# Designs tried in a protein design run: peptides against a protein of PDB entry 3HUF. Part 201

Target 1, 320 residues: chain A of PDB entry 3HUF
Amino acid sequence: MWIIEAEGDILKGKSRILFPGTYIVGRNVSDDSSHIQVISKSISKRHARFTILTPSEKDYFTGGPCEFEVKDLDTKFGTKVNEKVVGQNGDSYKEKDLKIQLGKCPFTINAYWRSMCIQFDNPEMLSQWASNLNLLGIPTGLRDSDATTHFVMNRQAGSSITVGTMYAFLKKTVIIDDSYLQYLSTVKESVIEDASLMPDALECFKNIIKNNDQFPSSPEDCINSLEGFSCAMLNTSSESHHLLELLGLRISTFMSLGDIDKELISKTDFVVLNNAVYDSEKISFPEGIFCLTIEQLWKIIIERNSRELISKEIERLKYA

## One batch from the design tools (peptide; made by RFdiffusion4, then SolubleMPNN)

Design b2_p26_2_s1
Fold by OpenDDE base, seed 5:
Structure b2_p26_2_s1 (fold): chain B 320 residues (1-320), chain A 26 residues (1-26)
Amino acid sequence: as target 1 above (320 residues)
Amino acid sequence: SAAEKKLKEQIKKEEEEAKKENEEEK
């Protein structure tokens, strides 16, 4: 989201979140959803227009800012952004930091981008929330992205956590739920005067982890916990591959169960399968190798003695 | 929406009024 601050109390010592929308900026306006009061005798009554666009799809993958448009309202001394005079028709900015000078005001408005990108685990939840979150200047998507800061966990009562949720946890993404999204949707008016009123997602995350036994106490308990083991997996999911890498596993990939030869078995401690393949192909598993699902692996990994547990299972099936 | 159109029209009017005011101050 865009946040503005200013020197010399020209914003009354307050930070403000700018959501996507249009703002008239000047000395003689009242702060509201479409106006930003700037207190200086050197600023025109109505000096500039700011327009913040909704996030693009690209912004979700890059963590880039919503486009920030600045237009001078034909003032005597103009408007500058990053020491450059704003053009007559206005200019658009994609920089994460904007130093905005209104006329001859000795103090600048500093706009900075606070990255917040929300990944969803399923398309239904994305479809429900994307519009509202985009109106808050929050990029949203389904696919894994290095720019993701938050991950929406869909709570189905009695279901295991998804691979996406497991991976989001291990990569230290803040896991949130529907309750946090609801809270975000209500803050738009309250944060006009104080950007600090933005709800802390870390509290929501702590509550999710505390109340769900499917999570370890920390990502650090699982990261590299299986160092020195080797696995094979079907080349079907990038998130699954990245998850297994974060566990410290050496990973080999195969296209079908028929590709699992004696050489691969000799170098592999276990095979990781998705639920559908595991359930359908149980009778066709190669002899002398331990096969399990990611969910079964996760249940082992969250235990304090994960290495001992997995070693016992490997031994049990090699000698069966 | 009708509300969004009305808001855009109000903002446009305010921009035009602001420009006129700023021209008078030149």
Scores: peptide ipSAE 0.349, ipTM 0.886, DockQ to the pose 0.875
Fold by OpenDDE base, seed 1:
Structure b2_p26_2_s1 (fold): chain B 320 residues (1-320), chain A 26 residues (1-26)
Amino acid sequence: as target 1 above (320 residues)
Amino acid sequence: SAAEKKLKEQIKKEEEEAKKENEEEK
């Protein structure tokens, strides 16, 4: 989201979130959803137009800002952004930090991008929330992204957490739920006057983790917890691979269970399978190798003695 | 939406009024 601040009390000492939309900026406007009052004698009554575009798909992957357009309203002294005069037709900016000078005002409006990119675990939740979140200037998507800051956990009572949720947790993404998204949607008007009124996801995240026994206390309890072990996995999902990497596993990939030969077995402590393959082929697993699902692995990983538990299961199957 | 169109038209009108005001102040 874009946040504006200014020196010299020209914004009344307040920070403001700018959502996607258009704003008339000047001395003689009243602060509302489409106006930004700037208190300076050096600023025209209506000085500039700011337009913030909705997030692009590219912004979801890059964590880049919503496009920020600035137009001078034919003022005597013009408008500058980052010391450059804004052109007569307006200019568009993709920089994360903008110093906006209105006329000869000695104080600048400082616009900065607070990165927030929300990944969804399922397309249904994305379809429900994407439009509202995009109108907050929040990029949204389903695919994993290095720019992802938040991950929406779907609350299905009594279901295991998904691989996406497990991976989001281990990569230290803030896990949120629908309650947080609802809260975000309600504060849009209140944060016009004070950007500090924007709800923090951290408390929501803490509550999710504390109230769900499927999570360890910290990602650090699981990261590299299986260092020194080797696994083989079916080449099915990138998220599963990245999850296993974060556990500190050495990973070999195979395309079918038929590719699991004696050489692979000799180098591998266990095989990780997806649920469909595990359920369909459990009767045909190679002898002398421990096969499990990611969900079964997760149940072991969340235990404090995960290494001992894995070692015992490996030993049990080597001697069976 | 019809409301969004009306808002865009209002903003455009305000931009045009602002430009005229600023031209008169020059």
Scores: peptide ipSAE 0.354, ipTM 0.888, DockQ to the pose 0.869
Fold by OpenDDE base, seed 2:
Structure b2_p26_2_s1 (fold): chain B 320 residues (1-320), chain A 26 residues (1-26)
Amino acid sequence: as target 1 above (320 residues)
Amino acid sequence: SAAEKKLKEQIKKEEEEAKKENEEEK
């Protein structure tokens, strides 16, 4: 989201969130959803127009800001952004930090981008919330992105957490739920007056982790917990691979169960399968190797003695 | 939406009025 602040009293000492939209900026406007009052004798009554665009699909992957357009309203002394005079037709900016000077005002409006990108685990949830979140200047998507700051957990009652949720947790992404999204939807008017009224996602996250026994106490309890073990997996999802990497596993990939030969078995401690393959092929598993799902692996790794548990299962099947 | 269109038209009008005001102050 874009936040503006200024030195001195030109913004009344307050920070303001600028959502996607258009704002007339000047001395003689009243603060509302389309106006920004700036208190200075050195600025015009209506001095500039700011237009913030909704996030692009690219912004979800890059964590880049919503495009910020500035137009001078034919003022005597113009408008500058980052010491550069705004062009006659307006200019667009993708920098995360903008110093906006209105005319000869000695104080600048400082606009800065607060990165917030929300990944969804469920396409239906994305479809429900994306439009509203985009109107807040929040990029949204389904695919993994290094720019993601928050992850929306799918609350299916009685189901195991998804691989996406597991991975988001290990990546130290703030896991949130629909309750947080609902709260975000209500703040749009209130944050015009005070940008600090944005809800704390960390509180939501702490509550999710505390109330769900499928999470370890910390990502650090699981990160590299299986260092020194080797696994083989089907070449399926990048998230599954990255999850296993974060566990400290050496990973070999295979295309089919038929590719699991004696050589692979000799070099691999266990095989990780997706649920569909595990359920269909459980009768045809190669002898002498431990096969499990990611969800079964997760149940082991959240235990304090995960290494001992895995070692015991590996030994049990090598000597059976 | 109809509301968004009205708002856009209002902002455009205000921008045009602001330009005239700023030309008179030059």
Scores: peptide ipSAE 0.346, ipTM 0.884, DockQ to the pose 0.863
Fold by OpenDDE base, seed 3:
Structure b2_p26_2_s1 (fold): chain B 320 residues (1-320), chain A 26 residues (1-26)
Amino acid sequence: as target 1 above (320 residues)
Amino acid sequence: SAAEKKLKEQIKKEEEEAKKENEEEK
């Protein structure tokens, strides 16, 4: 989201969130959803227009800002952004930091981008929330991205957490739920005067972990917990691969169960399969190798004695 | 939406009024 602040009390000492939309900026406007009051005698009554665009798909992957347009309203002394005079037709900016100088005002409006990108695990939830979140200037998507800051877990009571949720947790993404999204939808008006009124996602995250026994106390409890073990997996999911890497596993990839030869078995402690392959191919599993699903692996990983548990299962199959 | 279109028209009008005010202050 875009946040503005300024020195010299020209913004009344307040920080403000700018959502996608258009704002008239000047000395003689009242703060509302379309106006930004700036208190200086050097600023025109109505000095500039700011327009913030909704996020693009590219912004979801890059964590880049919503496009910020600035137009001077034919003022005597113009408007500058990052020491450059704004063109007659207005200019658009994709920089994360903007120093906006209105006329001869000695104080600048500082606009900065606070990255917030929400990944959804479930396409139905994305479809439900994406429009509202985009109107808050929050990029949304389904795919993993290095720019993701938050991950929406699906509240299915009694279901195992997904691989996406497991990976989001281990990469230290803030896991949130629909209750947080509902809360975000209500704050749009209240944050006009004070950006500090934004809801803290960390409190939601703490509550999710506390109330769900499928999460360890921290990602650090699981990261590198299986260091020294080797696994093999089907080359089907990048998220699954990255999850296993975060566990500290040495990973070998194969294309089919038929590629699991004696050499691979000799170097591999266990084979990780997706649920569909595990259920369909149970009868065709190679002898002498421990095969499990990611969900079965996760149930072991969340235990304090995960290394001992895995070692026991590996040993049982070597002597069978 | 119809509301967004109306808001855009209001903002455009305000921009035009602001430009006139700023020309008179030159």
Scores: peptide ipSAE 0.349, ipTM 0.886, DockQ to the pose 0.891

Design b2_p26_2_s2
Fold by OpenDDE base, seed 5:
Structure b2_p26_2_s2 (fold): chain B 320 residues (1-320), chain A 26 residues (1-26)
Amino acid sequence: as target 1 above (320 residues)
Amino acid sequence: SKEEEELKKKIEEEEKKAKEENEKEK
């Protein structure tokens, strides 16, 4: 989201979130959803127009800012952004930090981008929330991205957490739910005067973790917990691969169980399968190797003695 | 949409008013 601050009390000592939309900026406007009052005798009554675009798909993957347009409203002394005079037709900016000088005002408006990108685990939830979140200047998507800051878990009552949720948790992404999204939607007007009134997602996250026994107390309890073990991964997602890497596993990727020979079995501690392959191929499992799903592995790794548990299962099948 | 067109007109009117006010201060 874009946040503006200013020196010299020209913004009344307050920070403001700028959501996607258009703002008239000047001395003789009243603060509302489309106006930004700036208190200085050195600026025009109506000095500039700011327009913030909705996020692009590219912004979701890069964590880049919503496009910020600045237009001078034919003022005597113009408008500058990052020491450059704004062109007559206005200019657009994709920099994360903007120093906006209105005319001869000695104090600048400082605009900065606070990255917030929300990944969804469920396409139906994305479809429900994407429009509203985009109107808050929040990029949204389904695919894994290094720019993701928050992850919306799928709340199916009584279901195991998904691989996406597991990976988001280990990646230290803030896990949130629909309650946080609903709360986030209500603050749009209140944050006009004080950007600090944005709800903290960490409280929502703490409550999710506390109330769900499928989560360890922290990502650190699981990260590298299986260091020194080796696995073969069959027909899993890229998220599954990244999840196994975060566990500290050495990973070999194969196309079929038939690719697992005696030499590979000697070097591999266990085989990781998706649910469909696990259920269909149970009869075809190689002798002397432990096969499990990601969900079964997750149930082991959330235990405090995960290394001992997995070692016992490996030994049980090597000597069977 | 009608709402987008109304918003665009409102912005254009506010920009016009702003320019007219700024010309009087010159």
Scores: peptide ipSAE 0.123, ipTM 0.743, DockQ to the pose 0.946
Fold by OpenDDE base, seed 3:
Structure b2_p26_2_s2 (fold): chain B 320 residues (1-320), chain A 26 residues (1-26)
Amino acid sequence: as target 1 above (320 residues)
Amino acid sequence: SKEEEELKKKIEEEEKKAKEENEKEK
């Protein structure tokens, strides 16, 4: 989201969130959803127009800001952004930090981008929330992204957490739920005058972890917990691969169960399968190798004695 | 959309008013 602050109390000492939309900025406007009052004798009554666009798909992957347009309203002394005069037709900016000078005002409006990108675990939740979140200037998507700051876990009662949720947790993404999204939807009007009123997702995250036994106490409890073990996996999911890497596993990939030869078995402690292959091929598993799903592996790795549990399971199948 | 056109007109009217006010202060 874009946040503005200013020097010299020209914004009355307040920080303000700018959601996607259009704002008239000047000395003689009243603060509302479309106006920003600036207190300076050196600025015009209506000095500039700010327009913030909704997030693009690219912004979700890059963590880039919503496009920020500035237009001078034919003022005597113009408008500058980052010491550059705004063009006659307005200019658009994708920089994360903007110093906006209105006319000869000695104080700048400082706009900065607070990165927030929300990944969804399923398309249904994305379809429900994407429009509202985009109107808050929050990029949304389904695919893994290095720019992802938050991950929406769907609370389905009685289901194990998904691979996406597991990976989001281990990569230290803030896991949130629908309750946090609901809360975000209510703050839009209240944060016009005070950006500090934005809810902290860390409280939601702490509550999710505390109240769900499917999570370890911290990502650090699981990161590299399986160092020294080797696995083979089907080349099906990038998230599954990255998850296994974060566990400290040496990973080999294969395309089919038929590719698992005696050489691979000799170098591999266990095979990781997706649920569909695991359920369909249980009767045809290679002899002398431990096969499990990511969900079965997760149940082991969240235990304090995960290494001992895996070792025992590997031994049981080597001597059967 | 019709809503986008109405918003565009409103912005254009506010910009026009702003320019006229700024010209009187010059």
Scores: peptide ipSAE 0.123, ipTM 0.741, DockQ to the pose 0.828
Fold by OpenDDE base, seed 2:
Structure b2_p26_2_s2 (fold): chain B 320 residues (1-320), chain A 26 residues (1-26)
Amino acid sequence: as target 1 above (320 residues)
Amino acid sequence: SKEEEELKKKIEEEEKKAKEENEKEK
């Protein structure tokens, strides 16, 4: 989201969020959803237009700002952005920090980008929320991205958390839910005049973790917790592979259960399967190897004695 | 949408009014 601040109380000492939309900026306008009052005698009654574009799909992957357009409204002294005069047709900016000088005003409006990118675990929730979040200047998507700051957990009562949720947690993405998205929607009007009223996602995250026994206390409790163990996995999702890497596992990949030979068994402590393969192939599992799902592995990993639990299961099957 | 066109028209009218006011102050 774009936040504006200014020196010399020209913004009444307040920070303001600029959501996607158009704003007339000047001395003789009233603050609302489309106007920014700037208190200076050196500023024209209606000085500039600011336009914040909705986020692009590219912004979701790059963590770049919503495009910021500035147009001078044919003022006597013009408008400058980052010491450069704004062109007659307006200019567009993709920098995360903008110093906007209106005419001869000695104080600048400072615009800065606060990065927020929301990943969704399922397409249904994305379809429900994407439009509203884009109107907040928040890029949204389904795919993993290094720019993602937040992850929306699907609330299915009584279901295991998804691999996407597990991975989002371990990569230290802030897990949020539909209640946080609803809260964001309700405070939209109040945060226009006071950017400090933006809801804290970390508080929502803490409440999710506290109220759900399927999460460990911290990502650090699980990261490298299985260092020194080796697993074999079916060539599944990238998230599944990255999840096992974050656990500190040595990973071997195979294409079918038939590829699990004596050599692979000798080098592998356990086999990780998806639910569909686990349920369908349960009778054909190789003897003497521990096979489990990612969800079963996760249930072990969240325990304080995860290494001892896994070691006992490996030993039980080697000597059975 | 009709709403987007009305918003665009309102913005253009406000920009025009702003330019006319700024020309009178020159």
Scores: peptide ipSAE 0.116, ipTM 0.735, DockQ to the pose 0.929
Fold by OpenDDE base, seed 4:
Structure b2_p26_2_s2 (fold): chain B 320 residues (1-320), chain A 26 residues (1-26)
Amino acid sequence: as target 1 above (320 residues)
Amino acid sequence: SKEEEELKKKIEEEEKKAKEENEKEK
C-alpha cells in the first residue's frame, strides 16, 4: 500500500494511506477519498493530481508498488518527484520511495510503499476478495511468490490444513483468515486521516495458531527438523517439494510408482505421496518402504519428538 | 464501463477546474 507522510506538518502531522484512485492535491481542497489537503502557502490551491493504479500481476510476484502517476496541474513552479521535474503530460513512477515537491514548498511529501501481497490457497476465495483487495492496492494471487507477506487460510472447520498453508507457515508468511480480510475491507474510510489505523495481521495470525492444534508453536520448530532423512516424491507439486526442502529432507523425484525400485528403496527413508495417489495406489505400494501423505508427515512434524517418531515408523517398516 | 467513463470525466473536470484556478492565481 502507498503511504504518504510529509515534513513541516504540511499533512497535519498525519500519515495517510493512498488507495488506488485519483487525488487532487493542493492547499485549497478538503481531505477525502479523492483529495489531499496540503497546508503550505507555497502550494497552489489545486497543485497536482496523483493517480495510483491497481496492482498488476507482476506486482504480486515482485512486491513492487502500484504505479504512481503524478501530474502537475499547470502550476507556476511545477511539481518535482525525486528532484526531477514532472513532465508536462505527467509521469509514472514504480519506485518504492517518492519525494514529491509541490512548487517552492520547502517540505516534501514522502510517499513510500508498504509491501503487502496476499496469497490465497484456493481460487474461490481469491475470486471473492481479489477485486476488493486490489482496490486497496494489495496484490493478490494463488501461486507461491517470494513477495507474499500474507496467506489466506480457508476456514473449513474440521479439515486438515492444506499443503499451501503448511508451506506458508514454514515460509514465515502471516497466515490470515476471512475475518481479517473483512476487517481490511472496512478500514478504507477510517485510514484517510491516519494510516496507523491499518489493522495488524499479527493478532489474527496469533489467534489462528493458538486455536488450531495443527500448527506448531513456530516455523523454527519444523524447519530442518528432518535433516538427515531422505524421501522420494512424485514430481507433481512444487509447493510440496518446497515444503519438504524446508523440513531439511533430501528429495528424490519420480514420475510413477513403478520407478520405485530396490535401489531407490535402499536410499530413501520414506515416500511422500499426495492424497489422491495414496488412496488410489495403496494396494500397489512397494514392499519395504514407508509411504505416507504430506498431511500424515505434517502430523508427525508438529510433534515435539518428530525425529523419533519418524525414525520409529521407518524402522517398523524396514524390519516388517 | 459507464462508471469508469463517468469517473474519468469527473477527473478531467476536476483537473480543468484546478488549472483554471491556478491560472487565476498566477
Scores: peptide ipSAE 0.127, ipTM 0.744, DockQ to the pose 0.864

